# Peptides against a protein of PDB entry 3HUF, part 67

Target 1, 320 residues: chain A of PDB entry 3HUF
Amino acid sequence: MWIIEAEGDILKGKSRILFPGTYIVGRNVSDDSSHIQVISKSISKRHARFTILTPSEKDYFTGGPCEFEVKDLDTKFGTKVNEKVVGQNGDSYKEKDLKIQLGKCPFTINAYWRSMCIQFDNPEMLSQWASNLNLLGIPTGLRDSDATTHFVMNRQAGSSITVGTMYAFLKKTVIIDDSYLQYLSTVKESVIEDASLMPDALECFKNIIKNNDQFPSSPEDCINSLEGFSCAMLNTSSESHHLLELLGLRISTFMSLGDIDKELISKTDFVVLNNAVYDSEKISFPEGIFCLTIEQLWKIIIERNSRELISKEIERLKYA

## One batch from the design tools (peptide; aimed at target 1 K104)

Design b2_p28_8 (made by RFdiffusion4)
Pose (drawn by RFdiffusion4):
Structure b2_p28_8 (pose): chain A 301 residues (1-255, 262-274, 288-320), chain P 28 residues (1-28)
Amino acid sequence: MWIIEAEGDILKGKSRILFPGTYIVGRNVSDDSSHIQVISKSISKRHARFTILTPSEKDYFTGGPCEFEVKDLDTKFGTKVNEKVVGQNGDSYKEKDLKIQLGKCPFTINAYWRSMCIQFDNPEMLSQWASNLNLLGIPTGLRDSDATTHFVMNRQAGSSITVGTMYAFLKKTVIIDDSYLQYLSTVKESVIEDASLMPDALECFKNIIKNNDQFPSSPEDCINSLEGFSCAMLNTSSESHHLLELLGLRISTFMKELISKTDFVVLNGIFCLTIEQLWKIIIERNSRELISKEIERLKYA
Amino acid sequence: DEVEELEDEVNELKDEVEELEIEVSELE
């Protein structure tokens, strides 16, 4: 999401989260959902228009920002962005840091992008919530992405968690649920400061894993719990390979050395396991000679 | 406390520079 703040007291010492849409920025305007007051001698009463475009699907995968546009409103002293004068017809920016000078004001409005891309575990969930989050400047998607910062698990309806959830937990993504999304549906009309929505997501995550038999205490105890073991799988996607790597496994991808060297086969007279079955063991027992002893029992037998 | 006072003085000086730059622009 986009945030602005400034040195001096030109934004009254406050920061602000800017959502997709249009803002009028100037000396004689009041701070509301569509105006930003910036007080300085050289800033025109209505000085600049900031337009933030809604996110594209590609940004969910790249981590790129919503397009930020600035128009100078035929002002006395002009507008610059990153030291470039804003021409008529305005300019658009896809960088993550923007220094915006209004007139001859010695203090710049500093706009910066904070990473926030939300992955859903369910297509019906994505379709229900995507438009809401996109209007806040939050890209969403279903497939794996390296720019994902949060993962929405389905309602844990007294049932096992999905591989997408296990993977998000291991790569240290913040796991959230419907209750946090309901909070996000509150905030479009609001004028709130930098980092206003982020801590609630961490609180939601910390509460989810508490008293939950689908999760251990931390991603740290899960990571490299199966070191010294090896495995094999058919056409491993880079995500499943990375998931198994995070468990400390040695992996052999296939399209007398696939059998005796390899301790077990991970799926989607050899011994086979699903990742769902492997997660049950990855939690269960205690030590390295216990939590990886039940897996060592399933191999000999 | 002395650092906060010096930061206020620096901001006031920056404001004065802005006023002078406006005056120069009017004279031009």

Design b2_p28_8_s2 (made by RFdiffusion4, then SolubleMPNN; from b2_p28_8, 17 letters changed)
Fold by OpenDDE base, seed 5:
Structure b2_p28_8_s2 (fold): chain B 320 residues (1-320), chain A 28 residues (1-28)
Amino acid sequence: as target 1 above (320 residues)
Amino acid sequence: EEEEKKEKEEKEKLLKKEEEEIEEEEKK
């Protein structure tokens, strides 16, 4: 989201979030959802128009800012952004930091981009929330992104956490739920006066971890916890592969259970399967190899003695 | 902190001058 602050007291010492939308900036406007009052006689009654666009699809992957358009409203002394005069038709900016000078005022408005990018695990929840979050200047999507700051966990009570949630946790993203999204929707008006009223997602995350025994105490407890072990997996998802890599596993990929030959078995400690393959092909598993789901593996890796548990299970099946 | 304070005081003096010049132009 865009946050503005100003030097001196021209914004009354307050920070403000600018959501996607249009703002008239000037001395004789009243602060509201579409106006920014700036207190100086050097500033025109109506000085500039700020227009913040909704996030692009590219912004979800890059964590880049919503486009910031500045137009001077035909003022005597003009408007500058990053020491450059704004053109007559206005200019658009994608820089994360904007120093906005209104006329001859020596105090600048400083706009900075606070990155927030929300990944969803569930398409239905994305469909429900994407529009509202985009109107907050928050990029949203389903695909993994290095720009992802937050991950929405699906509240299915009593279900195992998804591979997406596991991976998000290990990537040190802030896991959030629908309650946080609901809270975000309520602050849109209050943050006009004080940007600090933006809800802290870390409290939501702490509460999720505390109330769900499927999470380890930290991502660091699981990262490289299975270093030195080798697995084979069905080529099903990139997230599953990346999850197993973060565990420190050496990974071999196969296309079908029929491709699991004696050579692969000799080099592999266990086979990781998706639930559908595990349930459908359980009777046809190759002899002499430990097959498990990612969810079964996760139940082991969240334990402090994960390496010992895996070793015991591998040994148990080699002698069966 | 002392340099930031001096810079702020210089900007305040500059602002005051610019505001006074604008008020004089609006009276003509």
Scores: peptide ipSAE 0.242, ipTM 0.817, DockQ to the pose 0.401
OpenDDE base, seeds 1, 2, 3, 4: peptide ipSAE 0.240, 0.236, 0.238, 0.238; ipTM 0.816, 0.813, 0.814, 0.814; seed 4 fails the geometry check

## One batch from the design tools (peptide; aimed at target 1 R27 F77)

Design b2_p29_1_s1 (made by RFdiffusion4, then SolubleMPNN; its pose is not in this set)
Fold by OpenDDE base, seed 4:
Structure b2_p29_1_s1 (fold): chain B 320 residues (1-320), chain A 29 residues (1-29)
Amino acid sequence: as target 1 above (320 residues)
Amino acid sequence: MEEKEKELKELEEEKEKEKEEEELKKKLE
């Protein structure tokens, strides 16, 4: 989201969130959803127009800001952004930090981008929420991104957490739910004059973790917990691979169960399969190999003695 | 005559406030 602050109390000592939209900025406007009052005699009654675009798909992957357009409203002394005079037709900016000087005002408006990118685990949830979140200036997507700050967990009562949720947790992404998204949607209805009033996603996250026994106490409890073990997996999911990597596993990939030969078995402590393959092929598993799903592995790694548990299970199946 | 005197006074008050803002900036630096 874009946040503006200013020196010299020209914004009344407040930080303001700017959602996608158009704002008239000037001395003689009233603060509302489309106006920003700036208190300086050096500023025109109507001085500039700020236009913030909705996020692009690229912004989800980069964590880049919504495009910020500044236009001077034919003022005597013009407008500058980052010491550069704004062109007659306006200029667009993709920098995360903008120093906006209105006329001869000695104090600048500082616009800064607070990175927030929300990943969804399923297309249906994305379809439901993307438009509303984009109107808040929040990029959204389905795939993992290094820019992802939040992950939407679908509350299906009694279901195991997904691989996406597991990975988001280990990656230290803030896990949120529909309740937080609903709360975010209400923020747009108010003129947010104080950016500190943004709802804290960490409270939602803490509540999710506290109320769900499928989560360990911290990501650090699981990260590298299986260091020194080796697994093989089907080359089917990038999230699954990254999850296993965060556990500290040495990973080998194979294309089919038929590729599980004596050599692979000799180098591998266990084989990780997706649920569909595990359920369909469990009768045809090679003798002497420990096969499990990611969900079964997760149930082991959330335990305090995960290394001992996995070792015992490997031994049990090697000597069976 | 009264409107021009009012505009001149407003312009003088604007210049005085611009100076106050510059002085305030110098105190914050």
Scores: peptide ipSAE 0.023, ipTM 0.424, DockQ to the pose 0.078
OpenDDE base, seeds 1, 2, 3, 5: peptide ipSAE 0.021, 0.000, 0.021, 0.018; ipTM 0.455, 0.186, 0.391, 0.446

Design b2_p29_1_s2 (made by RFdiffusion4, then SolubleMPNN; its pose is not in this set)
Fold by OpenDDE base, seed 5:
Structure b2_p29_1_s2 (fold): chain B 320 residues (1-320), chain A 29 residues (1-29)
Amino acid sequence: as target 1 above (320 residues)
Amino acid sequence: MEEKEKELKELEEEKKKEEEEKKKEEEEK
């Protein structure tokens, strides 16, 4: 989201969130969803127009800002952004930091981009929320992104957490739920004068983790916890592979259970399968190898003695 | 500390000059 602050009390010492939309900026406008009052005699009654675009698909992957358009409203002294005069037709900016000078005013409006990118695990929830979140200047998507700051957990009471949720947790992404999204949808008017009124997602996250025993105490307890072990996995989702990498596992990939030969067994401590393959192929598992699902592995790694637990299971099946 | 106080004073003086110039331009229109 864009946040503006200003020097010399020209914004009354308030920080303001700018959502996607159009704002008339000037001395003789009243603060509302479409106007920004700036208190300086050097500023015109109606000085500039700010237009913030909705996020692009690219912004979800890069964590880049919503495009910020500035137009001078034919003022005598013009408008500058980052010390450059705004062109007569207006200019568009993709920089994360904008110093906006209105006319001769010695105090600048500082606009800065606070990155917030929300990943969804469920396409149905994305379809429900994407439009509203985009209107807040929040990029949204389903795919993993290094720019992702928040992850929407699907609250199914009594369901195991998904691989996406496991991976989001290990990435230190703030896990949120539908209750937080509902709250975000209501704050749009309340944060106009005070950007600090933006709800803290970290409190929502703490509550989710505290109330769900499927989460470890911290990501650090699980990261590299299985260093020195080797696994084989079916060519599965990228998230599953990255999850196993974050555990410190050496990973071999195979295309079918028939590819699990004596050589692979000799180099592999256990085989990770998806639920569908695990359930369908239980009868055809190779002898002398420990096969488990990602969800079964997760139940082991969240325990404080995960290395001892997995070692015991490997030994149990190697000598069975 | 002294440089910031000088810069603040220069900014206040510049602001005063600009307010006076702008007042003249609003009275001449």
Scores: peptide ipSAE 0.028, ipTM 0.553, DockQ to the pose 0.040
OpenDDE base, seeds 1, 2, 3, 4: peptide ipSAE 0.023, 0.015, 0.025, 0.015; ipTM 0.545, 0.373, 0.552, 0.371; seed 1 fails the geometry check

Design b2_p29_2 (made by RFdiffusion4)
Pose (drawn by RFdiffusion4):
Structure b2_p29_2 (pose): chain A 301 residues (1-255, 262-274, 288-320), chain P 29 residues (1-29)
Amino acid sequence: MWIIEAEGDILKGKSRILFPGTYIVGRNVSDDSSHIQVISKSISKRHARFTILTPSEKDYFTGGPCEFEVKDLDTKFGTKVNEKVVGQNGDSYKEKDLKIQLGKCPFTINAYWRSMCIQFDNPEMLSQWASNLNLLGIPTGLRDSDATTHFVMNRQAGSSITVGTMYAFLKKTVIIDDSYLQYLSTVKESVIEDASLMPDALECFKNIIKNNDQFPSSPEDCINSLEGFSCAMLNTSSESHHLLELLGLRISTFMKELISKTDFVVLNGIFCLTIEQLWKIIIERNSRELISKEIERLKYA
Amino acid sequence: ETEEEKEEEEEWVEEEEEKAEEENKEEKE
């Protein structure tokens, strides 16, 4: 999401999260959901218009920011963005850091993008919540993405967690649920500062894994728990390969060396396991000679 | 509903730009 703050006291020492939509910025304007007051001698009463476009699907995958546009409102002393004078018809920016000078004001309004892309585990969940989050400047999606910062697991209806959840836990993504989304549905009309929504997501994550038999204590204890082992799978997607890599496994992808060298076959007279079955063992027992002894029992037998 | 909100926003932006034109013309004088 986009955030602005400034040096000096021109924004009253406060920062602000800017959502998609349009803002009028000026000396004689009151701070509300659509105006931003910036006090300095050289800043016109109504000085600039900031327009932030809603996110595209591509931004969920690239981590790119919502398009940020600035128009100078025919002012006495002009508007610059990253030292470029804003022409008539305005300019649009897709960089993540913007220094915005209004008039001759010695202090710049500094806009920066904070990464936040939310992956859903369920298509009906994505369809229900996507428009809400997009209006906040938060890209969403279902498929795997390297720009994902948060993952929304389904209601853990007293049942096993999905592979998408296991994978998000291992790659150190923040796991959240419906309750955090309900909190996000509160905030569009609000004027709130930088990092206002992020800590609640971490609290939600820390609470989810507490007293939960689908999770261990941390991603750290899960990572490299199966080192020394090897495995094989059919047309492994790069995500499942990375998931198995994070467990410390050696992997052989196939389309007498696929059988005796390889300890087990991971699926979607050889011995086979699902990742769902592998997760049950990856949690269960204690040590390296215990949590990887149940897996060593399933191989010999 | 979303289309109505978009149209209201465009009208609002237009009104604010008109106000800014008048005010900025006075400041230049």

Design b2_p29_2_s1 (made by RFdiffusion4, then SolubleMPNN; from b2_p29_2, 13 letters changed)
Fold by OpenDDE base, seed 5:
Structure b2_p29_2_s1 (fold): chain B 320 residues (1-320), chain A 29 residues (1-29)
Amino acid sequence: as target 1 above (320 residues)
Amino acid sequence: SEAEKEEEEKKKLKEEEEIAKKENKEEKE
């Protein structure tokens, strides 16, 4: 989201969030959803137009800012952004930091981009929330992104957390739920006066972790916890592979259970399968190898003695 | 409709922009 602040009390000492939309900026406007009052004798009554665009798909992957357009309203002394005069037709900016000078005002408006990018695990929830979140200047998507700051966990009561949720947690993204999204939707008007009224997602995350025994105390408890072990996995989602890598596993990939030969068994401590293959092929598992699902593996790795638990299961099946 | 309100608001802001440009031009003379 874009946040503006200014020196010399020209913004009344307040920070403001700018959501996607159009703003008339000047000395003689009243602060509302479409107006920004700037208190200076050196600023025109209506001086500039700011237009913030909704996020692009590219912004979801890069964590880049919503496009910020500045137009001077034919003022005597013009408008500058980052010490450059704004062109007659307006200019668009994708920099994360903008120093906006209105006319000869000795104080500048400082605009900075606070990155917030929400990944969804469920396409139905994305479909429900994407429009509203985009109107807040928040990029949204389903696919993994290095720009992801928040991840929406599905509230399925009594279900295991998904691989996406596991991976998001290990990547140190803030896990949030629908209650946080609902709260975000209500704050849009209140943050005009005070940008600090934006709800803290970390409090939501802490509450989720506290109330769900499927999470360890920290990602650091699981990262590299299985260093030195080797697994084989069916060629599944990239997220599953990256999850196992974050556990410190050496990973071999195979296309079918029939590709699991004696050589692979000799080099592999266990085989990781998806639920569908695990359930369908239980009778066809190679002898002398430990096969488990990612969800079964997760139940082990969240325990403090995960390495000992894995070792015991491997030994149990090698001698069976 | 919500869409009609948004379109009307966009129209009002555009009209305000044109008034502002005219006012600022007159203040230059």
Scores: peptide ipSAE 0.446, ipTM 0.904, DockQ to the pose 0.758
OpenDDE base, seeds 1, 2, 3, 4: peptide ipSAE 0.445, 0.445, 0.445, 0.445; ipTM 0.904, 0.904, 0.904, 0.904

Design b2_p29_2_s2 (made by RFdiffusion4, then SolubleMPNN; from b2_p29_2, 10 letters changed)
Fold by OpenDDE base, seed 4:
Structure b2_p29_2_s2 (fold): chain B 320 residues (1-320), chain A 29 residues (1-29)
Amino acid sequence: as target 1 above (320 residues)
Amino acid sequence: KEEEEKKKEEKKLEEEEKKAKEENKKEKE
């Protein structure tokens, strides 16, 4: 989200979130959803137009800002952004930090991008929320991204958490739910005067983790917990691979169960399969190798004695 | 209704921008 602040009390000492939309900026406007009052004798009554675009798909992957357009309203002394005069037709900016000088005002408006990107595990929830979140200047998507700050967990009562949720948790992404998204939607007007009123997702996250026994106490409890073990997995998902890497596993990939030969068995402690393959091919598993799903592995990983548990399961199958 | 309201707001801002430019142009002369 874009946040503006300014020196010299020209913004009345307040920080403001700028959502996607158009703003008339000047000395003689009243602060509202479409106006930014700037208190200086050195600026025009209506000096500039700011236009913030909705986030792009690229912004979701990069954590880049919504495009920020600045247009001077034909003022006597113009407008500058990062010491450059704004062109007659306006200019667009993708920098995360903008120093906006209105006319001869000695104080700048500082616009900065606070990165917030929300990943969804469920395409239906993305379809429901994407438009509203984009109107808050929040990039959204389904795929894993290094720019993701938040992950929406689907509240399916009684189901195991998804691989996406597991991975998001281990990446230290803030896990949120629909209740937080609803809360975000209500804040739009209240944060006009104070950007600090933006709701903290950490409370929502803490409540989710506390109330769900499928989560460990912290990501640190699981990160590298299986260091020194080796697994093989079907080349099915990048998220599954990255999850296993975060557990500290050495990973070999194979294309089919038929590729599980004596050599692979000799180098591998266990095989990780997706649910579909595990359920369909359980009868055809190679002898002498421990096969499990990621969800079954996760149930072991969340235990304090995960290393001892996995070792016992490996031994049990080597001698069976 | 929301889309119609958004279009009305956008039109008002465009009209305000136009008036602002006209005012600022007169202050240059």
Scores: peptide ipSAE 0.445, ipTM 0.901, DockQ to the pose 0.791
OpenDDE base, seeds 1, 2, 3, 5: peptide ipSAE 0.442, 0.443, 0.443, 0.444; ipTM 0.900, 0.901, 0.900, 0.900

Design b2_p29_2_s3 (made by RFdiffusion4, then SolubleMPNN; from b2_p29_2, 14 letters changed)
Fold by OpenDDE base, seed 4:
Structure b2_p29_2_s3 (fold): chain B 320 residues (1-320), chain A 29 residues (1-29)
Amino acid sequence: as target 1 above (320 residues)
Amino acid sequence: SKAEEEEKLKKKEEEEIEIAKKENKEEKE
């Protein structure tokens, strides 16, 4: 989200979130959803227009800012952004930090980008929320991204958490639910005067983890917990691979169960399969190797003695 | 409708921008 602050109390000592939209900026406007009052005698009554665009798909992957357009309203002394005069038709900015000078005002408006990117595990949930979140200046998507700060868990009562949720947890993404998204949608008016009133997702996350026994106490409890073990996996998903890497596993990839030969078995402690392959091919599993799903692996990893549990399962098959 | 309200808001913003440009031109003379 864009946040503005200013020197010399020209914004009345307040920080403000700028959501996607158009703002008339000047001395003689009243603060509302489309106006920013700036208190200076050196600023025109209506000095500039700020336009914040909705996020692009690229912004989801980069954590880049919503495009920030600045237009001078034909003022006597113009507008500058990062010490450069704004062009007559306006200029667009993708920098994360903007120093905006209105006319001869000795104090600047400082705009900075606070990154917030929400990943969804479910395309239906994305379709439901994407428009509203984009109108808050929040990039949204389904795919894994290093820029993701939040992850929407689908609450299906009695279902195991998804691989996406597991990976989001281990990569220290804040897991949220629909209740947080609902709350987030209500803040648009309250944050006009105080950007600090933005709801903290950490409380939502803490409540999710506390109320769900499928989560460990922290990501650190699971990260590198299986260091020194080796697995083979079917090359099915990037999230699955990254999840296993975060566990500290040495990973070998294979394309089919037929590629699991005696050599691979000799170098591999266990085989990780997706649910579809596990259920369909269970009868054709190679002898002498432990095959499990990611969800079955997760149930072991969340235990404090995960290394001992894995070792016991490996040994059980070597002596069978 | 929400769409009619948004269009009405955009039109008011455009009108305010044109008034602002006019006022600021008059301050240059």
Scores: peptide ipSAE 0.295, ipTM 0.821, DockQ to the pose 0.793
OpenDDE base, seeds 1, 2, 3, 5: peptide ipSAE 0.289, 0.294, 0.293, 0.288; ipTM 0.819, 0.820, 0.820, 0.818

Design b2_p29_3_s1 (made by RFdiffusion4, then SolubleMPNN; its pose is not in this set)
Fold by OpenDDE base, seed 1:
Structure b2_p29_3_s1 (fold): chain B 320 residues (1-320), chain A 29 residues (1-29)
Amino acid sequence: as target 1 above (320 residues)
Amino acid sequence: SEEKKREEEEKKLEEEQEKLLKEEKEKEE
């Protein structure tokens, strides 16, 4: 999201979030969803137009800013952005930091990009929320991205957390739920006056983790917790692979259970399977190897004695 | 000389701005 603040109290000492939309900036406008009042005698009554575009698909992957357009409204002294005069037709900016000078005003409006990218685990939830979040200047998507800052957990009562949720947690992404998204949608008007009224996602995250026994206390409890162990997995989702890497596992990949030979068994402590393969092939598991699902593995790794637990399960099959 | 003139103009604008901000605060109280 774009946040503006200004020097010399020309914004009354308040910071404001600029959502996607068009804003008339000037001395003789009233603050609302489409106007930014600036208190200065050196600023024209209507001085500039700011236009914030909705996020692009690229912005979801890069964490880049929504495009910021500035147009001077034919003022006597013009408008500058980053010490450059804005062109007659207006200019567009993709820099994360904009120093906006209106006319001869000695104080600048400073615009800063606060990166917020929300990943969804569920396409139905994305479909429900994407439009609203994009109108807040928040890029959204389903795919894993290094730019993701937040992850929406699908709360189904009594369901296990998904691999996506597990991975998001270990990546130290802030996990949020629909309650946070609802709250976020309500503050749109209030943040016009004070950007500090934006809800803190970390509080919501802490509450989610505290109230769900499927989460460890911190990602650090699980990261590299299985260092020194080796696993084999079916060539499944990239998220599953990355999750196992974050556990500190050495990973071998195979295409089918038939590829699990004596050599692979000798080098592998356990095999990780998806639920569908586990359920369908349970009777056909190779002898002498511990096979489990990611969800079963997760139940082990969230325990304080995860290394002992997994070692016992591995040994149990060697002596059987 | 031109740089000094610019600094003096900026200072004058700053003083005018501070005065304006004070006047606006007094109206909101």
Scores: peptide ipSAE 0.028, ipTM 0.485, DockQ to the pose 0.040
OpenDDE base, seeds 2, 3, 4, 5: peptide ipSAE 0.000, 0.022, 0.024, 0.021; ipTM 0.297, 0.452, 0.454, 0.487

Design b2_p29_4_s1 (made by RFdiffusion4, then SolubleMPNN; its pose is not in this set)
Fold by OpenDDE base, seed 3:
Structure b2_p29_4_s1 (fold): chain B 320 residues (1-320), chain A 29 residues (1-29)
Amino acid sequence: as target 1 above (320 residues)
Amino acid sequence: KEKEELEEKKKKEEEEKEKKEEEEALKEE
């Protein structure tokens, strides 16, 4: 989201969130959803127009800002952004930090991009929330992204956490739920004169982790916890592969259980299977190797003695 | 104290500039 603040008292000492939309900026406008009052004698009654676009699909992957358009409203002294005069037709900016000078005003408006990209675990939840979140200037998507800051967990009471949720947690993404999204939606209805009124996602995250025993105390407890072990993985999601990498595992991939030869077994401590293959092929598992699901692996890695637990299960099946 | 005095000096220099610019803007209306 875009946040503006200013030097001196020209924004009344307040920071303001700018959602996607159009704002008239000037001395003789009243603060509302489409106007920004600036208190300076050097500023025209109507000085500039700010237009913030909705996020692009690319912005979800890059964590880039919503496009910020600035137009001077035919003022005597013009408008500058980052010490450059705004062109007569207006200019568009993708920089994360904008120093906006209105006319000869000695104080600048500082616009900065607060990165927020929300990943969803399922397409149904994305379809429900994407439009509202995009209208807040928040990029949304389903796919893994290095720009992802938040991940939506589905609150099904008594359900196991998904691989996506596990991976988001290990990536140190802030896990949020539908209650946080609902709270974000209410913030738009108020003229946000104070950016500090944004809901605390970290408080939501702390409450999720505290109330769910399926999470370890920290991501650091699990990252590289299985360093030195080797696994083989049946062609699963990219998220499953990245999850196993974050555990510090050496990973071999195979396309079918029939591709698990004696050579692969000799180099592999255990086999990771998806739930469908694990349930259907239990009778056809290769002898002398430990096979488990990602969910079964997760139950082991959240324990403080995860390495000892895995070693014990590997030994149990080698001698069975 | 030196930081506060420097900020107060800048604020006064900026208020004087703003007054001169207001007088120039009023002459062209």
Scores: peptide ipSAE 0.029, ipTM 0.548, DockQ to the pose 0.037
OpenDDE base, seeds 1, 2, 4, 5: peptide ipSAE 0.025, 0.024, 0.031, 0.026; ipTM 0.548, 0.542, 0.576, 0.558; seed 4 fails the geometry check

